# Designs tried in a protein design run: peptides against a protein of PDB entry 6J54. Part 114

Target 1, 223 residues: chain A of PDB entry 6J54
Amino acid sequence: NENLFASFIAPTMMGLPIVTLIIMFPSLLFPTPKRLINNRTISIQQWLIQLTSKQMMAIHNQKGQTWSLMLMSLIMFIGSTNILGLLPHSFTPTTQLSMNLGMAIPLWSATVFTGFRYKTKTSLAHFLPQGTPALLIPMLVIIETISLFIQPVALAVRLTANITAGHLLIHLIGGATLALLNINTMTAFITFTILILLTILEFAVALIQAYVFTLLVSLYLHD
Target 2, 42 residues: chain B of PDB entry 6J54
Amino acid sequence: QFQFTGIKKYFNSYTLTGRMNCVLATYGGIALLVLYFKLRSK

## One batch from the design tools (peptide; made by RFdiffusion4, then SolubleMPNN)

Design b2_p12_8_s2 (from b2_p12_8, 9 letters changed)
Fold by OpenDDE base, seed 2:
Structure b2_p12_8_s2 (fold): chain B 223 residues (1-223), chain C 42 residues (1-42), chain A 12 residues (1-12)
Amino acid sequence: as target 1 above (223 residues)
Amino acid sequence: as target 2 above (42 residues)
Amino acid sequence: ELEIAQAKLLYE
């Protein structure tokens, strides 16, 4: 079990935590454009950012679009960290629940507070779904209140669980493949194929989770 | 469009204002109950 | 709408 979770331990070098460097590293991969027509790589990046920004902010009004910078930075950060975390022997900060809670709680709180500040009536009314029978109103309001507070936890846990589970699966299947190489090459080949497919899937999951995380924050802001 | 009269105008589950008032009433009621039990336990 | 969106996300 120690070997399985060793990859999730915060790395240190000479007693100094290098997690800070790992967290900051993705920022180096996204340089700011300096030209009207940049190289192909930067152009593709900017195009992707533009597409995602248009899709995510389409549901927001002008006031909500002020959050575009923060939301886009968030998705880029989580996405990049998740993708980098799939590299061999890499540490993924988003596997740490503390980090994800550290992101989820403030963002959720900000969206909720913003909602109550600028859309007080709508925000308060959101605790009671439309068409609720009168007798169920008190209980439903309580349930919706509890649901509200579960949102940041669910947001953080979802990200943590999906990324962590994926890493564990890759590790397990990878280990199994290595173990089977000396036992049965055919089965090892099958497991290796599964490993490749899983790795491809995890790349998709890494991006999807980043998108979902940011999207949910955006949705909380919209409501 | 729903036409509500009387108390239903202010406390309903269909209009925005009605829903808000219901939520506030619920929270107020819970707060009063908690306060009542807290004061009674002393 | 939020609930529907959340539900969709949960099923993905």
Scores: peptide ipSAE 0.026, ipTM 0.798, DockQ to the pose 0.026
Fold by OpenDDE base, seed 3:
Structure b2_p12_8_s2 (fold): chain B 223 residues (1-223), chain C 42 residues (1-42), chain A 12 residues (1-12)
Amino acid sequence: as target 1 above (223 residues)
Amino acid sequence: as target 2 above (42 residues)
Amino acid sequence: ELEIAQAKLLYE
């Protein structure tokens, strides 16, 4: 049982935490462009960033587009950490709920406060859906208020649960495959095939969760 | 657009202002209830 | 609009 969760323990070296280095490592994968025409890798990265930026910022006005740098950095950070987390014996910081809450709560708070500051009437009106019967107004306002406060938690838990579940499943199926190699080769081959398919799925999930996390933050900003 | 008269002009679930006022009224009512129970316990 | 957008996102 301890082996299942060993990959989720914060790594230390000589009693010193190396989590800070792990968190900073993705920044090295995205160097700043130095040429008008860069190499293929940087060009693809820039193209992806521009594509996602155009898609995400299309729903925002000029003031909302000021968040483009923050949102793009967020998606790149989460996406890169999730992909790197799929490497063997790697530690994925996004599997830590504390980290995801640390990202979700401030970003959510910033979007909510921004909404209340610049669009007070609209923000307050969102606590009551349009066309609500008069008798249900008080209860529905309470429900919507609770729903608002659950948003950062749901955002963090969604990311944590998806990444953690994927890692656990890969570990379990991988362990089962190794165990079956000495028992039944044919069955082991089937489980190995499932493992490969699951790994491909987890790569997609890693990117999707980064996108969804950033998109939801963006949507909260838009109101 | 909706046309409301009387109290419905300020408290309705269709207009932006009406919805805002309903929310504020709800929070105000809750705050008063909390205040009442807090003062009652003293 | 946020709820509608969220619902669409969850459906996709």
Scores: peptide ipSAE 0.024, ipTM 0.787, DockQ to the pose 0.024
Fold by OpenDDE base, seed 4:
Structure b2_p12_8_s2 (fold): chain B 223 residues (1-223), chain C 42 residues (1-42), chain A 12 residues (1-12)
Amino acid sequence: as target 1 above (223 residues)
Amino acid sequence: as target 2 above (42 residues)
Amino acid sequence: ELEIAQAKLLYE
């Protein structure tokens, strides 16, 4: 069982945590454009950022648009870390629940407090869904209050669980493939095919989880 | 459009103001209950 | 506490 979780141990060198460098590494993949017409790689990155920015920020007013930089940086950070985590023998910081909670709690708190500050009436009304029967109002208000406090936990756990589960599956199927190579080559080939398909799926999951995390933060800001 | 009269005008689950008042009333009620039990225990 | 719990889980 130690082999299963070995890839999730925070790496250290000479007792010094190198996880800080790993977290900072994705920033090097997104250089600041210096020209009017940049190279193809930067142009594609900028196009993707603009596309996602327009899509995500369309629901926000002018005050909400100020969060565009934060949300775009968030999705790029989580997405890049998740994709890099799929590289062999790489450590994925987003597999650490502490990391994801560290992102989710402050962002959630900021969005909730911002909502109460600028839209106090609407924010308070969100604790009671429209059309609720009168007898269920107290119960539902309590449930919605609890639901609010679960949001940051749900954000962190969702991201952590999806990325961690994917890595575990790749590890298990990969290990099974290696074990079957000397037992049954045909079965090993099947498991290897599954491993390839799973890896492709995990690339999609990595991007989707980054998007969902950022989108939900954005939605909490809007609400 | 919903037309409410009486107490339903201020406490309803359809209007924004009504929903807000219901939430505040619920929290107020809970606070009063907690206060009651604290005072009763002493 | 979360980090400690995770560490315990990883080394269990």
Scores: peptide ipSAE 0.039, ipTM 0.764, DockQ to the pose 0.059
Fold by OpenDDE base, seed 1:
Structure b2_p12_8_s2 (fold): chain B 223 residues (1-223), chain C 42 residues (1-42), chain A 12 residues (1-12)
Amino acid sequence: as target 1 above (223 residues)
Amino acid sequence: as target 2 above (42 residues)
Amino acid sequence: ELEIAQAKLLYE
């Protein structure tokens, strides 16, 4: 008997890590344009990337806009992996906390160090909110320091938990629907409707989590 | 726009410099406490 | 299709 979490086990073929191929697969879905006038699919894709880039980088100055390539690649990677993970019998790498931490910690560290390097005064001042009473200053600085170090963990756990919970729920409701088909077709229809709605929600969640992850990294860079 | 006198000029929660100084003072205080306990253990 | 789906659920 396989457990409910069997779908989250890293797949291997003949002991070789096929996970690397799964992680690299989304890169094939975003080809580099070679023509001035590309086909419709690439044009739409580029248009979406431009829209997201304009929205996300609007809060950044010219120096911060240097991170546009990194942030856009990040959102496209996480978004594509999350969407592909909703395919039946697919492995979602973003369900692995190790992968998300592997992305969150370096990006968070880079943004924090970049902030301290170029905006030292502002970065240090962010540990103390403006207008705090004098008696609360030491405690609030400590809390804000702890909050800073929790940011990469929260970023990784949020992505992992949301994607994992969604997949688990789809599997559970899907299994219940299949089981109820032979018992009560009416109840099975209700559960199937819930499954459809949940699947649509998970598509939205997949994109939102990619956006939130990238947005928070961007906000950390801005701060 | 904020005019502070005395110690409040350097340690305030409204100005950028004041906030920075408060943060540095807090970290300095913590570092001194840690140093005190470390030296006490010896 | 249902039997196949059920079988897949049992092995997943």
Scores: peptide ipSAE 0.014, ipTM 0.707, DockQ to the pose 0.016

Design b2_p12_8_s3 (from b2_p12_8, 10 letters changed)
Fold by OpenDDE base, seed 4:
Structure b2_p12_8_s3 (fold): chain B 223 residues (1-223), chain C 42 residues (1-42), chain A 12 residues (1-12)
Amino acid sequence: as target 1 above (223 residues)
Amino acid sequence: as target 2 above (42 residues)
Amino acid sequence: LEDLALALLLYQ
């Protein structure tokens, strides 16, 4: 079991945390455009950012659109780290709950405070859904208040759990494949096929979780 | 669409203002309860 | 609708 979780240990070199460098590495994959017509790679990146930006920010007013840069950078960061984490023997920072909490809590608090700052009446009204029977109002307000505080935790845990579970599953299936190589080659081949399919799925999950994380932050901002 | 009179005008679950007032009233009630128990324990 | 969308996203 120690070998199972060994891949999730934060890598250090001579006692120094190199995880900082790993977190910063995805930034090198997104260079700033210098030309009106960039190369194909940068053009694709800009196109994707533009599409996601238009999709996510369509629900926001002009004040909300000021968050576009933050949200786009967030999705690019989480997405890139998740995809890079699927490389063999790579360390995924987003598997660390501390990392995701470090992102979720400030962003959530910023969205909540922004909501109370500019849309105080609407934000307060969100604690009580429309059409609630009068007798259930106090209980429901309490529940909604608790739900609000669970949002950052759920946001962080969802991302962490999905990415971590994917990595664990890849390790388990991979280990099983290696173990079956000398026992039953046919079964090992089947297991390997499952591993390949699972890896493809994890690529999709990596992108989806990045999108969901960013989208939820955006929705909290919109209120 | 919704016409409320009396207390329902200020405390309802349909209008924005009514919902806000209900939330504030709930928080106020909880605060008063906490205060009551705190003073009672003293 | 937004709460419903949020709930659906939280379900994943």
Scores: peptide ipSAE 0.239, ipTM 0.829, DockQ to the pose 0.027
Fold by OpenDDE base, seed 1:
Structure b2_p12_8_s3 (fold): chain B 223 residues (1-223), chain C 42 residues (1-42), chain A 12 residues (1-12)
Amino acid sequence: as target 1 above (223 residues)
Amino acid sequence: as target 2 above (42 residues)
Amino acid sequence: LEDLALALLLYQ
């Protein structure tokens, strides 16, 4: 049904890809600090970034902490786009599978290749869990290899599906609420309450998905 | 600490080196199978 | 309906 998914169509103005501007817009929300003592809003933002950075990089050693900039930029980008996507009539780039694959595949490849480059023995050993019975070793290695290649797909699909499903539910319940306003006010009120609760949930989901995506990339780097 | 002798020293699921060797052996076996079928088709 | 939906969504 095209009407249900109309909000997920990439917007264009006269054939021009305005989606590029939409993707670049969140970058304006994160200005670089120019002062030692910044404004309250910037200070809070930097504080949150520092907290998330410390939490995210706690798993990594000094070499792994080199990825802090990349991972923080990733979580800020995905988080901001997901939150902004909850605005009415907004387009969320993260609802597009192509967008998420474009992020997941390179980052996954980079983490895997970095692991093989600097931790070859450990990375190869991860294909076989410790204590595996001898007869199950070949099969388990194959399964773990397949699991490795499913990782980028899982990252992209998880993010896309969760955000898309949330948007779809908000639109459907919102539409139902509007349709029931003149039919049954009590039912419309109940539906509206559900919509509010769902919207709050989707805000949480938006942040969680950004965190999970970044965390999994970080975990793949740690191996 | 694990004490292995013989082939188990190099191919085991407990030591890091043993696990690595098992993985490499598995990939080598698969590669040989693929090579066998490739040569068979020619 | 779209305008009303926008208003409701903005309210939330």
Scores: peptide ipSAE 0.094, ipTM 0.754, DockQ to the pose 0.016
Fold by OpenDDE base, seed 3:
Formats: structure tokens, sequence, C-alpha cells
Structure b2_p12_8_s3 (fold): chain B 223 residues (1-223), chain C 42 residues (1-42), chain A 12 residues (1-12)
């Protein structure tokens, strides 16, 4: 149904795409600190960033910790866009597979190339698990190579599928609720309750997917 | 700790160097096969 | 580690 996917169409005004503005909007929600003791909102943001940064970068050495800014910006971007996407009649850029691939492929490539550059022996050894029988070595190396190339695709599809599926469910349940308002009020109320619970779940999913996306990029860097 | 002698010293699935060499050998073999089929067709 | 991350994700 075209109406079902209408919310996923890139919005335009007078033939000009406004997607760029939508993507840039989350940046306004995270202003830079101006004082040693900031307001409550900025303080909470800084606390969350510091907490998440410490948690994610704990597995990395000093060289890996240079990626902290990139990873934190990534999680903030994806998280903010996903949360904003849950607003009524909003457009979520992360529902577009092209965008997620555009993020996943470069980041994955950077992690893989960084691994080969600084940890060549270890990176090459990852294509063959330890203790593999000699007869299975060629086949397993091929499988691990394929697995490596699937990583960016899986990373992008996972994010896209989870966010898109959530949006679709909210749309469907919301539509069903509206349709049942004049048919059966009791059933409509039940459906509305499910919608509320689903919305709460989608808020959690939005943050979790941002975290998982960033975490997996970090793990690929760590090897 | 693993102690390998002969060819197993360089090609094994237990040591880091051995695993690396096995991977390189596998890629080399595949490359040679591809090259063989490419040259055979021409 | 990816499998572990996925397992944690599925557990949530």
Amino acid sequence: as target 1 above (223 residues)
Amino acid sequence: as target 2 above (42 residues)
Amino acid sequence: LEDLALALLLYQ
C-alpha cells in the first residue's frame, strides 16, 4: 500500500529536498557547554556521553581511543534521529537503507583497513579460527572472508529493518485503532493500549539500535 | 605452548604466524586457480 | 564478540 510507505518518502518543498535540513536538525539539540556548571539538560547530556564513552572505549587501547569522538558522534546522531523519527508525521533518515549503508560501509572499511595497517598478523589470522583441522582450513577461510564482507550489510540492514519495522507497526496499529473507534470502542481501547506499549518499546529500540550500531563498529575496530 | 617442526611450523592453525600463512596460502591458491581459468579461456 | 553483542541484543 502506497499510503503505508508514505512516511518514508523523502520530503521536498518546491522541488527542493529538505532532507538535508532534517539531518542537520539534531545537531541543534546538543549545544556546546558554555559554563563549568551547565543547566540540567546539558549536564545530563554530558553525563550520558561520558558514561557511554567510558563504557565503549574501555576495550580499546590508546590508539583505539582516538576513535572516541567518531563513535560518540555516531551514537548521538543515530540515537537522536531515531528518537525524533518517532514524532508524528516525522521523517526518519535512518529508515533509508541507502543512508545506513553510506554510514556502515565507510566505517567498516576504515576499521578493516586500520586493522590491516596496525595489526596485520592478527587481522589475517582472524580468517582462520584457532584449532581448525587442516582439511577444513581452505573452506573455513573462504567462509570467514565472506562473513567479513557481510558485516557492513548486516550492520546497515539491522538498523534499517528495526527502525522501519517499528514505524510500520506504529502506523498499522494506529490505523487499526482509528478504524475501530467507530466499530468497537472496547477493541479500539485495547488496540490503543497496545499502541502505547509499542511506542514505549520503539523508544527503547531506537536507543538500543544506535548503541548496537556504534558498539559493533567499535568491536570491529578492536578485532 | 605449541611446538611445531618442519612444515607445521609455518603452516598450522594454532600459532598466529601459522594461521596467517595458511590464510595467505589459501588466497594464493585461489588466485592461482582464477588465473588458471582465465588463461585457459583465452 | 559480534555474536556476544547480538546475543545481548536478543536478550533485551
Scores: peptide ipSAE 0.212, ipTM 0.820, DockQ to the pose 0.024
Fold by OpenDDE base, seed 2:
Structure b2_p12_8_s3 (fold): chain B 223 residues (1-223), chain C 42 residues (1-42), chain A 12 residues (1-12)
Amino acid sequence: as target 1 above (223 residues)
Amino acid sequence: as target 2 above (42 residues)
Amino acid sequence: LEDLALALLLYQ
């Protein structure tokens, strides 16, 4: 059991937290543009950022467009950390629920607060769906309020659970392949194939979870 | 276009203002209930 | 929209 969760322990070196360096490392992978026509890699990155930005911000009005920088930075951060976490013997900070809560709660609170500040009527009306029978109004309002407070928790847990589950599966199947190498080579080959397919899937999941996290934050902002 | 008259004009689930008022009324009612139980214990 | 987002999430 300890070996199973050993990869999720926050790494420390000489009593100093390496987690800070790991969190800051993805920033080095996205250099700032210096030229109008950059290198192919940087150009592709910028194109992807612009594409995702246009896709996510299409729902928002001009006032919501002010959040584009924050949302894009968020998706880039989560996406990059999740992808880097799939590297062998790497630690993903996003597997820590504390980190995800630390991101989800402030962002959610900010979206809710901005909603109440600029769209007070619509935000309050959001607690009651249209066309609800009069007798169900009090109960439904209570349920919607509870649902609102569950949103940041669900956001954080979703990200944490998906990334953590993926890592666990990779480690388990990887360990199984190593164990089966000396027992049955054919079975080991099958498990290894599954591991490869799973790793590819986890790359997709890593990006999807980053996208979903950012999208939901954006959606909450739109109310 | 819904034609609401009387109290339904202010408390309805179809209009934005009506929905807002319903939400505020529910919160107010809950707050009053909590206040009532708090004062009753005491 | 939330339901749609959840449905999309569950579908993936």
Scores: peptide ipSAE 0.230, ipTM 0.824, DockQ to the pose 0.025

Design b2_p12_8_s4 (from b2_p12_8, 10 letters changed)
Fold by OpenDDE base, seed 5:
Structure b2_p12_8_s4 (fold): chain B 223 residues (1-223), chain C 42 residues (1-42), chain A 12 residues (1-12)
Amino acid sequence: as target 1 above (223 residues)
Amino acid sequence: as target 2 above (42 residues)
Amino acid sequence: LQELLEALLLYL
């Protein structure tokens, strides 16, 4: 089974980590505008960023709107890396749990700490929902505290699991198509069609997971 | 308007202040229990 | 927000 997971090994060249270059590469695809009227590609990119920003930041007050730049950069980063990872023989850094934890834990911690600093009473009250029976209060507070600490783990695992599962399915079906080419051409054609449909689905999943990741971070900020 | 009297004024699940106090009391209770078991073991 | 989150998690 090492052959199936070989695509998830971090590439290195002469002991130097190429992974850093792979992570930085998506940033080159989104140049900053310098003119009032930009090229069509840059204009479309900025338009999409503005639309997504308006949708995500509609929940936040003026203090929360300062996070707009960070959240938009995060969605662009995760989305671009996930899409580029679907290229043949490519390595997706987001398949590494360590990377996603490295993003999830600091962002989650920042949202929790900012909540406690600016809205201490509301943040503490969030551990107890309204209308709870008096006898269930201690147990429910404990459950809610555990739930809080599961949030960064769930955020990281969700992203890694969805992207990794997609990659594995593409490899398995791709391998099956190649094996069936010499056995039955008709079945191989059907399997190949499924592979194409699956790849399209994975493109959609890649974008959705990026959006969900940023949305959850935004929701934790809003509390 | 919820009018609570006595202990219910400070510890209730309907008001923001009451919910906050309930959470703090729960954490305080757990901390005291942990401290009690730690001191008892010695 | 928890209800929205739960609905989202069920959808995904």
Scores: peptide ipSAE 0.213, ipTM 0.805, DockQ to the pose 0.025
Fold by OpenDDE base, seed 2:
Structure b2_p12_8_s4 (fold): chain B 223 residues (1-223), chain C 42 residues (1-42), chain A 12 residues (1-12)
Amino acid sequence: as target 1 above (223 residues)
Amino acid sequence: as target 2 above (42 residues)
Amino acid sequence: LQELLEALLLYL
């Protein structure tokens, strides 16, 4: 089992954490536009960012639009790190629960606190769904409170689990393919095909998880 | 459409204010219960 | 609607 999880160990070189460089690397892939008409690649990136920003912030009022920069940076960061993590023998920081919690907890707390600060009545009322029978109010409020505190945990675990599971599957199927090359070539070919399909799926999952993570933060902000 | 009178005006599950008050009342009640048990155990 | 969306997102 150690061989399976070896890919998830934080890489170090001579005792120095390379993880810091890995985390910072995605920033180099998204240069800031300097021209009205940039290169095709940059233009496509900016277009995608614009589309995602419009979709994400459509549910927010003008005050909520202030979070657009942070949310877009978050989705770009998570998305880029997840995609880069699918490269062969690459380390994905988002597979680390500590990192995801480190992102989820502050963002969640900020959204909740912002909600209580600017929308106090609505935020407090959110603990009680509309139309609740009077007798169930106390219990439901407690449950909703617990649900609130589960949100950051679920947010972090979801991202971690999905990305980690995907990587694990890729490694397992990849290893199986290599093992079957000398045993049964036909089966190895089938396994390899599955691996390709899985890798394509994981690319989609990587983006979806980034989107979901950011979307949930946005939804918590909207209350 | 919802015309509440009396206590239901302030404590209801339909209006925003009513929901807020119910939540606050619930938290207050729980806090009082916790305090009661804490003081009783001493 | 938001709760339903959130619930759906939990399954993703």
Scores: peptide ipSAE 0.227, ipTM 0.819, DockQ to the pose 0.027
Fold by OpenDDE base, seed 4:
Structure b2_p12_8_s4 (fold): chain B 223 residues (1-223), chain C 42 residues (1-42), chain A 12 residues (1-12)
Amino acid sequence: as target 1 above (223 residues)
Amino acid sequence: as target 2 above (42 residues)
Amino acid sequence: LQELLEALLLYL
C-alpha cells in the first residue's frame, strides 16, 4: 500500500524541499487590488472576503476585530490550498499534520492568552459551565481544562483528517475505476460517476473545513 | 436573578464571579494536594 | 449555546 501514501510524501527536487514553493503558490491567486473597480475575479474575491469578514467578526468587539486580517488570510490560505489540492497529481500541504499543528498551536495560544489578558474573569469562568451542581465542580473544571488543551490538537487533526481522507478516497475510487475498465465497463462507469460526485463533495469539504478552522479560532478568541 | 447568601455569594456556578472563584478554588485545592504528596514523598 | 455550537462544529 505504499502507492496509497505516495501522494502525501512531501515533494522534493534534487533533495531540496519544494514544499515551500507549494505553500507560497496560493498567494499568487489573490493579487492586491490596484483600482477602485477591479477585475471581475478580484471583485468577487473581495466581495467574498468582505462577506465572510462581516459574518465572522460580528461576534467580536473592536479589539477582536483587529484579528480580522489574520483570520481572513487564514481562511483564504487554507481554502485555497485545499481547493488546489484537489487538482490531479497535486500535493496539499494541509494534509500534513505538522503544518496544521504549526498553524493551530500558535493561533490557539494567542487566542487563549488574549482572552486571559483582556477578559480574565470571563476566561476563568469558562472552565466551569453555568449551572453545574456543586459536587461536580472540581471534576468538571478538570475536564474543561483538559478540553482546552485538546482544542489545538482537535483543530489540526480535524483539518488534516478530513482533507487526507478525502484525497485517499478519491485515490482509491480512481484506482478502482481504472482497474474495472478491463473487467467490467458498466461497473467502471458507475464507479467513475461516484468519483465525480465524490470530487464535488470534496470541493465543498475543502471550503467547509477552511471555514470551520477559521471560525473555531475566532470563537476561541471570543471565548 | 439568583440571590445567594453567605458562602454561596462567593462560590456558585451561576454568577461570573462565583464561577471564577470556584475555578480558582479547584486549582488551589489541586495545587495543595500536589504539594502535600510532594512533601509526603520526601 | 456556544458550547453546543462548538460541539456541532467538532462533529463536522
Scores: peptide ipSAE 0.223, ipTM 0.821, DockQ to the pose 0.027
Fold by OpenDDE base, seed 3:
Structure b2_p12_8_s4 (fold): chain B 223 residues (1-223), chain C 42 residues (1-42), chain A 12 residues (1-12)
Amino acid sequence: as target 1 above (223 residues)
Amino acid sequence: as target 2 above (42 residues)
Amino acid sequence: LQELLEALLLYL
């Protein structure tokens, strides 16, 4: 079991943490544009950012659109780290719950505080759904307050669980394919095909989880 | 639009102000209960 | 929007 989770250990060289370099590495993949008409790769990246920004900011008013830079940086960071994590022998920081909580809690708190600062009445009213019977009001308010505090935890755990489960499944099926190569080549080929299909799925999951994470933060901001 | 009279004007589940007041009343009640138990333990 | 959030949370 230690070999299974060895890929999730924070890498260090000579006692120095390399995790900081790994976290900063995705920033190198997104260089700042220097020309009016940039390279094809940069143009595609900018196009994707513009599309995602238009989709995410369509929910928000002008004041909410101030968060566009932070939300776009968040989706680019999580998406890039998740995709890079699918490389062989790579370490994904997003598999660490501490990192995801470190992102989720401040962002959630910022959205909640922003809601209370600018829309106090609506934010307080969200603790009670419309049309609730009078007898259920106290109980429902308590439940919704608990639900509010579970949001950052659910956000972090969802991202961590999905990415971690994908990595574990790739590792397990990959190990099974290697073990079956010497036993039955036909069965190994079947498991290898499943592994390929799974890796394609995990690429999709990596992007979807990044999008969902940012979208939920955006939705919490919108309330 | 809903027309409420009396106490229902301020405490209702349909209007924004009514919902806000209900939430504040519930938090106030919980705070008073906590305060009561805290003072009782002394 | 709570309905959208609930639908999204159920899907995810």
Scores: peptide ipSAE 0.167, ipTM 0.813, DockQ to the pose 0.025

